# Peptides against a protein of PDB entry 6UG1: the designs that were tried, part 265

Target 1, 304 residues: chain A of PDB entry 6UG1
Amino acid sequence: SNEERKRRKYFHMLYLVCLMVHGFIRNEWINSKRLSRKLSNLVPEKVFELLHPQKDEELPLRSTRKLLDGLKKCMELWQKHWKITKKYDNVGLYMRTWKEIEMSANNKRKFKTLKRSDFLRAVSKGHGDPDISVQGFVAMLRACNVNARLIMSCQPPDFTNMKIDTSLNGNNAYKDMVKYPIFWCEVWDKFSKKWITVDPVNLKTIEQVRLHSKLAPKGVACCERNMLRYVIAYDRKYGCRDVTRRYAQWMNSKVRKRRITKDDFGEKWFRKVITALHHRKRTKIDDYEDQYFFQRDESEGIPD
Target 2, 301 residues: chain A of PDB entry 6UG1 as posed
Amino acid sequence: SNEERKRRKYFHMLYLVCLMVHGFIRNEWINSKRLSRKLSNLVPEKVFELLHPQKDEELPLRSTRKLLDGLKKCMELWQKHWKITKKYDNEGLYMRTWKEIEMSANNKRKFKTLKRSDFLRAVSKGHGDPDISVQGFVAMLRACNVNARLIMSCQPPDFTNMKIDTSLNAYKDMVKYPIFWCEVWDKFSKKWITVDPVNLKTIEQVRLHSKLAPKGVACCERNMLRYVIAYDRKYGCRDVTRRYAQWMNSKVRKRRITKDDFGEKWFRKVITALHHRKRTKIDDYEDQYFFRRDESEGIPD

## One batch from the design tools (peptide; made by RFdiffusion4, then SolubleMPNN)

Design b2_p29_5_s2 (from b2_p29_5, 12 letters changed)
Fold by OpenDDE base, seed 2:
Structure b2_p29_5_s2 (fold): chain B 304 residues (1-304), chain A 29 residues (1-29)
Amino acid sequence: as target 1 above (304 residues)
Amino acid sequence: KDLEIVRKVAKIAELDPEEAVKVYKHFIE
């Protein structure tokens, strides 16, 4: 019905706000001074120097290569630190079906809330789910004074799916779900004036995204619980930015149709939510990023 | 503190703050 469409759209908006607030809270937790002091000790001086290369005036690319090598070594150090990767409880923050939401609404939540103290202990010991591990990696880079962002791919239920039964086939559901991450890292390259994408946990990859990312879900089964729609960046100064354009090859033709921002009302609404979570002044880094997004919109064109 | 952030952002988003808190506690927290 038209009423059910309105209800699903409203619930999508509620769920999206809650996910974006969760990312904001986790971004505050990883700014812990106590955690920072512990995690800085994981990074040897030689790796710290690679993270902070001098500007090569002859070939700025040499400085970027040093930063990339430093980030690779940080991923290796992080793998040594992280002792136990726990499975997600149920689906974690991956996308729920409408049926799962309706069935869950009648049940008390079975899982214990992770408190800030439990999170800090989990990161410090290297024991937790992949999301805690990525968040801890961002904390380690921030402890080394790297301008690292926490990236969250927000997975609200698909308000464009009007099917009653959205049962997923059970057999490989978890493997397909976790094939692509929900959380990752971005690092500012001050030499190239670009964000570097880092997945330290899932794909264990570093990318300089041009047109597409390896972190963008591909294939029907993987997209059932991980639809790239709302990729939100949380920086060390409590900035909040929509960075979906970086990871979406087909933002205008495909991704926009699955977002609340498909219409002017939804665009204005989503800007209010971003503004509510954005607690810093604009910087030249934001200007370079917006210029990159503009160039990506022009290069995609308007879908015919 | 965390639930107060949920309420504040939901209110700015012109959504029911207590319904947002319910969703947060049930699915996300």
Scores: peptide ipSAE 0.828, ipTM 0.987, DockQ to the pose 0.860
Fold by OpenDDE base, seed 3:
Order: structure tokens, then C-alpha cells, then sequence
Structure b2_p29_5_s2 (fold): chain B 304 residues (1-304), chain A 29 residues (1-29)
């Protein structure tokens, strides 16, 4: 019905705000001075120097290569630190079906809320789910004075799915779900004027995204609980930015149709939410990023 | 404090703050 469409759209908006606030809160937690002091001790001086290369005036690419090598070594150090990767409770922050939402509305939440103190302890001990691990990795890079962002792929329920029964079939549902991350890292390369994408946990990859990312979900089974729609970046200075354009090959033709921003009302609404979570002034880094997004929109063209 | 952020952002988003808190506690927190 038209009423059910309105209900699902409204619930999607509620759920999206809650996810974006969760990302903001986790980004505040990883800025803990106590955690920073502990995590800086995991990075030896030689790796710190690679994270902070001098500008090569002859070939700036040499400086980028040192930074990439430093980030690779940080991923290796992080794997040694991380002792226990827990499975998610249920589906974690992956996308729920409408049926799962309706069935859960009648049930008390079975899982205990993770407090800030428990999170800081989990990161410090190297035990927790993959999201806690990624968040801890971002905290380690920030402890080394690296301009690292926490990236969150927000997975609100699909308001464009009007099916009544949205049950997912299959024994491998968890394996397919966790094949692609919900959280990852971006690092600012001051030499190339680009963000470097880092997945320290799932795919264990470092990439300079051109047209597509390895982190973008591929295949029907993987996309059931992980649809690339809202990729939000949280920086160390409490900036909040929509970076979906980086990871979406087909932003205009495919992704926009699945977003609240498909119409002018939704675009204005989503801008209000981003603005509410953005607590810093604009910088030249934002100018370079917006220029890159503009070039990506022009290169995709208008959908036929 | 976390629920206060949820309420504040929900209000700016012109959503019911208590429904946002309910969704947050049930699915996200």
C-alpha cells in the first residue's frame, strides 16, 4: 500500500539516523587519549617514520610509496595485536530484512549494550567483533598522528523493497554477509591529494580508489545484507562527510535510486543530518575531495 | 549522553526523537 511505503521510508530514515549517530559515537570513543597512549606503543619508530615521510620534491610518488609501506606494516602490527575476532551478535550492523524487523519488534533485545569502557578494554586487549577491530585500527593510526577517517557503510532496511516476505534463504548467510566490511579506514595522502582506502580486517587491502573499490559488495548473496548506499566518513576532528561517490561506480544510475536522496526532499533532509554530525570547519582537504567527486559525477554521466 | 545525541539529531532531522531512541536501543546500541 501507499501507507506501507510511507512507513518503510520513515523507518529507513529513523534507522539511518541511528546508524550515523552510532558511527559518530564510535568515532568519539576512538579519540580516547588513554587508548591513544596505549596504541602508539604498538608502532615502532621505523614504522612511524614511514607514516610521516618527507616530501620528495623530485618524485612525490616516492613519498606516497613510503606511506603505503607504513600502512601495510601497521596492518601487520594490528593483526599481531588482535587475538580474538568474535562473530557478530546476530547480523551486527548489516542490513536486516523487513520480516526480521517486524519479528524483533515484539522481542526484548537479547544482547548487552557495549559501553565505552568495554569498548576501550576490548580494543586494548585485541578482542571483539570485526567492527571494533577496524575502529581500533583507526585509533592506532590517529595515535601515530595520521589523518585517518573511520568509514561506515550504513545499512538501513531497504525502503524500496515492498515485498511482505523478505526472508533470506541459505545456510551460508553469515559467510556471505561478512565477505565485505561495514567499517573500514581512509588515510589522507598529502602528496597525491587523495584518500587511501584501508581494510585492515576483512580483505586486508590497501587501495587508491579510481573508478571502483574492492570493498564494494559484488554478487546477489553478498548484497542481500550489504548494499552500498550510505558510506559516511568520520574524521579525527569530528567531521562527517558522505563519501559514497568514491565507492559507488554507478552512483547516479543505481545507488541513488536506493537512497533517501533520490528526490529533492530527501537530499535536503540528508544534508540536515550530515550537518548535525559535522563539527568542524571546511578545509582544503574537503575541496580536493569535492573536486574528485565532481569529476566522478561528470565521468559517470547522466543515467539513460 | 549517547541517547541525547540520538534525540538531538532526530529532532534536527524532523523525526520523532523517542522513536529514534527506541530504534537505537533495539537495533543499534
Amino acid sequence: as target 1 above (304 residues)
Amino acid sequence: KDLEIVRKVAKIAELDPEEAVKVYKHFIE
Scores: peptide ipSAE 0.828, ipTM 0.987, DockQ to the pose 0.862
Fold by OpenDDE base, seed 4:
Structure b2_p29_5_s2 (fold): chain B 304 residues (1-304), chain A 29 residues (1-29)
Amino acid sequence: as target 1 above (304 residues)
Amino acid sequence: KDLEIVRKVAKIAELDPEEAVKVYKHFIE
């Protein structure tokens, strides 16, 4: 019905706001000075120097290569620090079906809320789910004065799915779900004027994304709980930016149709939410990023 | 504190703040 369509759209908006606020809160928690002091000790001086290379005036690419090597070593150090990767409780922050939402509404939440103190302890000990691990990795890079962003792929229920029953295939559902991350890192490369994508936990990859990322979910089974729609970046200065364009090869043709921003009302609404979570002034980094997104929109073209 | 952020952002988003808090507590928190 039209009413059910309105209800699902509204619930999608509620859920998206809550996910985006969660990302904001986790971004605040990883800015903990107490955590920063502990995590900086994980990074030897030689690795710190690679993270902060001198500008090579002859070949800026040499400086980028040092930064990439430093980030690789940071991933290796992080793997040594992280002792226990817990499975998600149920589906974690991956996408729920409408049936799962309806069934859950009648049940009290069984899972304990993770408090800030529990999070900081989990990161410090290297014990937690993959999301906590990625968030801790971003905290470690920030502790080394790296301009690292927390990236969150927000997975609200699909308001474009009007099916009553969206039973997912049970076989390997968890493995397919966790095949791609929902949290990762971006690092600003001041030499190339680009964001470097870092997945320290899941795919253990470093990318300079041009047209597509390895972090973009592929295949039906993986996309059931991980639809690339809202990739939100949270920086160390409490900036909040939509960076979906970086990771979406087909933003205009495919991704936009699954977003609240498919219409002018949704675009204006989503801009209000981003603005509410964006607590810093604009910088030249934002200008370079917007120019990159513009070029990516032009290169994709308008869908036929 | 966290729930106050949820309420504040929900209000700016022209959504019911208490429904947003329910969703947050139930699915996300």
Scores: peptide ipSAE 0.828, ipTM 0.988, DockQ to the pose 0.861
Fold by OpenDDE base, seed 1:
Structure b2_p29_5_s2 (fold): chain B 304 residues (1-304), chain A 29 residues (1-29)
Amino acid sequence: as target 1 above (304 residues)
Amino acid sequence: KDLEIVRKVAKIAELDPEEAVKVYKHFIE
């Protein structure tokens, strides 16, 4: 019905706000000075120097290569630190079906809320789910004075899915769900004026995204619980930005149709939510990023 | 508190703050 469509759209908006607030809160937690002091000790001086290369005036690419090598070594150090990767409780922050939402609404939450103290302890010990691990990795880079962002792929229920949810297939569903990350890292390259994408936990990859990202979910089974729609960046200065354009090859043709921002009302609404979570002034980094997004929109074109 | 941030952002988003808190506690927190 039209009423059910309105209900699902409203619930999608509620869930999206809650996910975006969760990302904001986790971004505050990883700015902990106590955690920073502990995590800085994981990075030896030689790796710190690679993270902070001098500007090569002859070939700026040499400086970018040093930074990339430093980030690779940081991923290796992080893997040595991280002792226990826990499975997610149920589906974690992956996309729930409408049936799962309806069935769960009548049930008390079975899982204990993770407090800030428990999070800081989990990161310090190297014990937790993949999301805690990625968040801890961002904290380690920030502890080394790297301009690292926490990236969150927000997975609200699909308000465009009006089908009665058939039961998602059981045992393989978890493997397909976790094939692509929900959280990752971006690092500002001051030499190339670009964000470097870092997945330290899932795909264990570093990429300089041009047109396509390895982190973008592919295949029907993976997209059931991980649909690239709202990729939100949280920086060390409490900036909040929509960076979906970086990771979406087909933003205009495919992704936009699955977003609240498919219409002018949704665009204005979503801008209000971003603004509510954005606690810093605009910088030249934002100008370079917006220029890159503009060029990506022009290169995709308008779908017919 | 984390729930006060949820209420504040929900209010700015013109959503029911208490429904947002219910969703947050049930699915996300």
Scores: peptide ipSAE 0.827, ipTM 0.987, DockQ to the pose 0.853

Design b2_p29_5_s3 (from b2_p29_5, 11 letters changed)
Fold by OpenDDE base, seed 4:
Structure b2_p29_5_s3 (fold): chain B 304 residues (1-304), chain A 29 residues (1-29)
Amino acid sequence: as target 1 above (304 residues)
Amino acid sequence: DVLEIVRKVAEIAELDPEEAVKVYKEFIE
């Protein structure tokens, strides 16, 4: 019905706001000065120097290569720090079906709320789910004065799915779900004027995204619980930005159709939510990023 | 308070703050 369509759209908006607030809160928690002091000790001076290379005036690419090597070493150090990767409770922050949402309304949540103190302890010990691990990695880079963003792929229920029952394929459902991350890192390369994508936990990859990312879910089974729709970046200064364009090859033709921003109302609404979570002034980094997104929109063109 | 941030962002988003808190507690918290 039209009512059910409105209900699912509204619930999608509620859920999206809640996910975006969760990302904001985790971004605050990883700015903990106490955590920062502990995590900085994981990074040797030689690795710190690679993270902060001098500008090579002859070949800026040499400076980028040093930064990339420093980030690789940081991933290796992080793997040594991280002792226990817990499975997600149920589906974690991956996408729920509408049936799972309806069934949950009748069941009190069984899982204990993760408090800030519990999170900081989990990161400090290296014990937690993959999301906590990624968030801790961002905290370690920030502790080394790296301009690292927390990236969150928000997975609200699909308001464009009007089916009552979405039977998920039972076989390997968890493995297919976790095949691609929902949290990762971006690092500002001051030499190339670009964001570097870092997945320290799942794919264990560093990427300089041009047209597409390895982090973008591929295949039907993987997309059941992980649809690339809302990739939100949270920086160390409490900036909040939609960076979906970086990771979406087909933003205009495919991704936009699954977003609240498919219409002018949704675009204006989503801008209000971003603005509510964006607590810093604009910077030249934002200008370079917006220019990159513009070029990516022009290069994709208008969908046929 | 985390729930206060949920309420405030929901209000700015022109959504029911208590429904947002309910969704947050049920699925995200």
Scores: peptide ipSAE 0.833, ipTM 0.988, DockQ to the pose 0.859
Fold by OpenDDE base, seed 5:
Structure b2_p29_5_s3 (fold): chain B 304 residues (1-304), chain A 29 residues (1-29)
Amino acid sequence: as target 1 above (304 residues)
Amino acid sequence: DVLEIVRKVAEIAELDPEEAVKVYKEFIE
């Protein structure tokens, strides 16, 4: 019905706000001074120096290569630190079906709320789910004075899916779900004036995204619970930015149609939510990023 | 308070704050 369409759109908006607030809160928690002191000790001086290379005036790419090597070594150090990767409780923050949402309305949540103290302990011990692990990795880089962002791929229920039954049948449903991350890291490269993408936990990859990312879900089964729609960046200064354009090859032709921002109302609404979570002044880094997004939008063109 | 942040952002988003808190507690928290 038209009412069910309105209900699903509204619920998508509620769920998206909740996810974006969750990302904001986790970004605050990883700024813990106590955690920072512990995590800085994981990074030896030689790796710290690679994270902070001198500018090569002859070839700035040499400086970027040092930073990339430092980030690779940080991923290796993080794998050594992380002792226990827990499975998600149910689907974690991956996309729920409408049926799962409707069934939840009758069930009290069985899982204990993770408090800030529990989170900090989990990161410090290296015991937690993949999301906690990624968040802890961002905290470690921030402890080393790296300009690292927490990236969250927000997975609200698909308001464009008007099927009554949206049950997912499949023995490999969990494996397909976790094939791609929903949290990762970005690091500012001051030499190339670009964000470097780092997945320290899932794909264990570092990339300089040009046209597409390895972190973008591919294949029907993987996209059932992980749709690239709302990739939100949370920085160390409590900035909040939509960075979906980096990871979406087909922003205009495919991704936009599945976002609340498909129309002017949704664009204005989503801008209000981003603004509510953005607690810093604009910087030259934002200018370089916006210029990159503009160039990527022009290069994609308008879908025929 | 995390729930207060949920309420405030929901209000700015012109959504029901208590419904947002309910969704947060049920699916996110």
Scores: peptide ipSAE 0.814, ipTM 0.986, DockQ to the pose 0.853
Fold by OpenDDE base, seed 2:
Structure b2_p29_5_s3 (fold): chain B 304 residues (1-304), chain A 29 residues (1-29)
Amino acid sequence: as target 1 above (304 residues)
Amino acid sequence: DVLEIVRKVAEIAELDPEEAVKVYKEFIE
């Protein structure tokens, strides 16, 4: 019905706000000075120097290569620190079906809320789910004065799915769900004026995204619980930015149709939410990023 | 308080803040 469309759209908006607030809170928690002091000790001086290369004026690419090598070594150090990767409880922050949402409304949540103290202890011990691990990795890079962002792929329920039964067949559901991450890292490359994408936990990859990312879900089964729609970046200064354009190859043709921002009302609404979570002044880094997004929009074109 | 941030962002978003808190506690917290 038209009413059910309105209800699902509204619930999608509620869920999206809640996910974006969760990302904001986790980004605040990883700025803990106590955690920073502990995590800085995981990075030896020689790796710290690679994270902070001098500007090579002859070939700026050499400085970028040093940074990339430093980030690779940080991923290796992080894997040594991280002792226990817990499975997600149920689906974690992956996308729920409408049936799962309806069934949950009748059931009290059995899982204990993770408090800030529990999170900081989990990161410090290297014991937790993949999301806690990624968030801790961002904290380690920030402890080394690296301009690292926490990236969150927000997975609100699909308001464009009007099927009554949206149950998923269970057999390989977890493996397909966790094939691609929900959280990852971006690092500012001051030499190339670009964000470097780092997945330290899931795919264990570093990439300089041009047209497509390895972190973008591919295939029907993976997209059932991980649909690339809202990739939100949280920086060390409490900036909040939509970076979906980086990871979406087909933003205009495919991704926009699945977002609240498919119409002018939704675009204005989503800007209000971003603004509410954006607690810093604009910088030249934002200008370079917006220029990159503009060039990506022009290069994709308008779908015929 | 995390829930106060949820309420405040929901209000700015012109959504029911108590429904937002309910969704947060049920699915995200």
Scores: peptide ipSAE 0.833, ipTM 0.988, DockQ to the pose 0.860
Fold by OpenDDE base, seed 3:
Structure b2_p29_5_s3 (fold): chain B 304 residues (1-304), chain A 29 residues (1-29)
Amino acid sequence: as target 1 above (304 residues)
Amino acid sequence: DVLEIVRKVAEIAELDPEEAVKVYKEFIE
C-alpha cells in the first residue's frame, strides 16, 4: 500500500539517523586521551617515521609509498594486538529485513548495551567484534597524529523493498554477511591530496580508490545485509561527510535509487542530518575531496 | 548522553525524538 511505503520510508529515516549518531558516538569514543596514550605505545618509532614521511620534492610518490608501508605495518601491529574477534550478536549493524524488524517488536533485546568504559576496555585488551577492532585501529592511527577517519557504511532497512516476507534463507548467511566490512578507515595522503582506504580487519587491504573499491559488496548473498548506500566519514575534529561517491561505481544509476536522497526532499533532509553531525569548519582537504567527487560524477555521466 | 544526541538529531531531522530513541535502543545501542 501507499501507507506501508510511507511507513517504511519513515522508519528508514529513523534508523539511518540512529546509525549516523552511533557512528558519531564511536568517533567521539576513539578520541579518548586515555586510549590514545595506550595505543601510541603499540607503534614503534620506525613505524611512526613511515607514517610521517618528509615531502620528497623530486618525487612525491616516494612519500606516499612510505605512508602506505607505515599503514601496512600498523595493520600487522594491530593484528598482533587483537587477541579475540567476537562474532556479532545477531546481525550487528548489518541490514535487517522488514520481517526481523516486525518480529523484534515482540522480543525484548537480549544484548547488553556497550558503554563507553566497556568499549575502551575492549579496544585496550584487543577483545571485541570486528567493528570495535576497526574503531580501535582508527584510534591507534589518531594516537600517532595520523589524519584518520572512521568510515561507516550505514545499513538501514531497504525502504524500496515492498515485499512482506523478506526472510533470508541459507546456512552461510553469517559468512556472506561478514564477507565485506561495514566499518573501515580512511587516511589522508597530504602528498597525493587523496584519501587512502584501509580495511585493517576484514579484507586486510589498503587501496587508493579510483573507480571502485574492494570493500564494495559484490554478489546477491553479500548484498542482502550489506547494501552500499550511505558511507559516512567521521574525522578526528568531529567532521561528518558523505563519502558514498568514492565507493559507489554507479552512484547516479543504481545507488541513488536506494537512498533517501533520490528526490529533492530527501536530499535537503539528509543535508540537515549531515550538518547536525558536522562540528568543524571546512578545510582545503574538503575542497580536494569535493573536486574528486565532482570528477567522479562527470565520469559516470547521467544515467539514461 | 547518547540518547540526548539521538533526540537532538531526530528533532533537527524533523522526526519523532522518542521514536528515534526507541529504534536506537532496540536495534543499534
Scores: peptide ipSAE 0.825, ipTM 0.988, DockQ to the pose 0.859; fails the geometry check

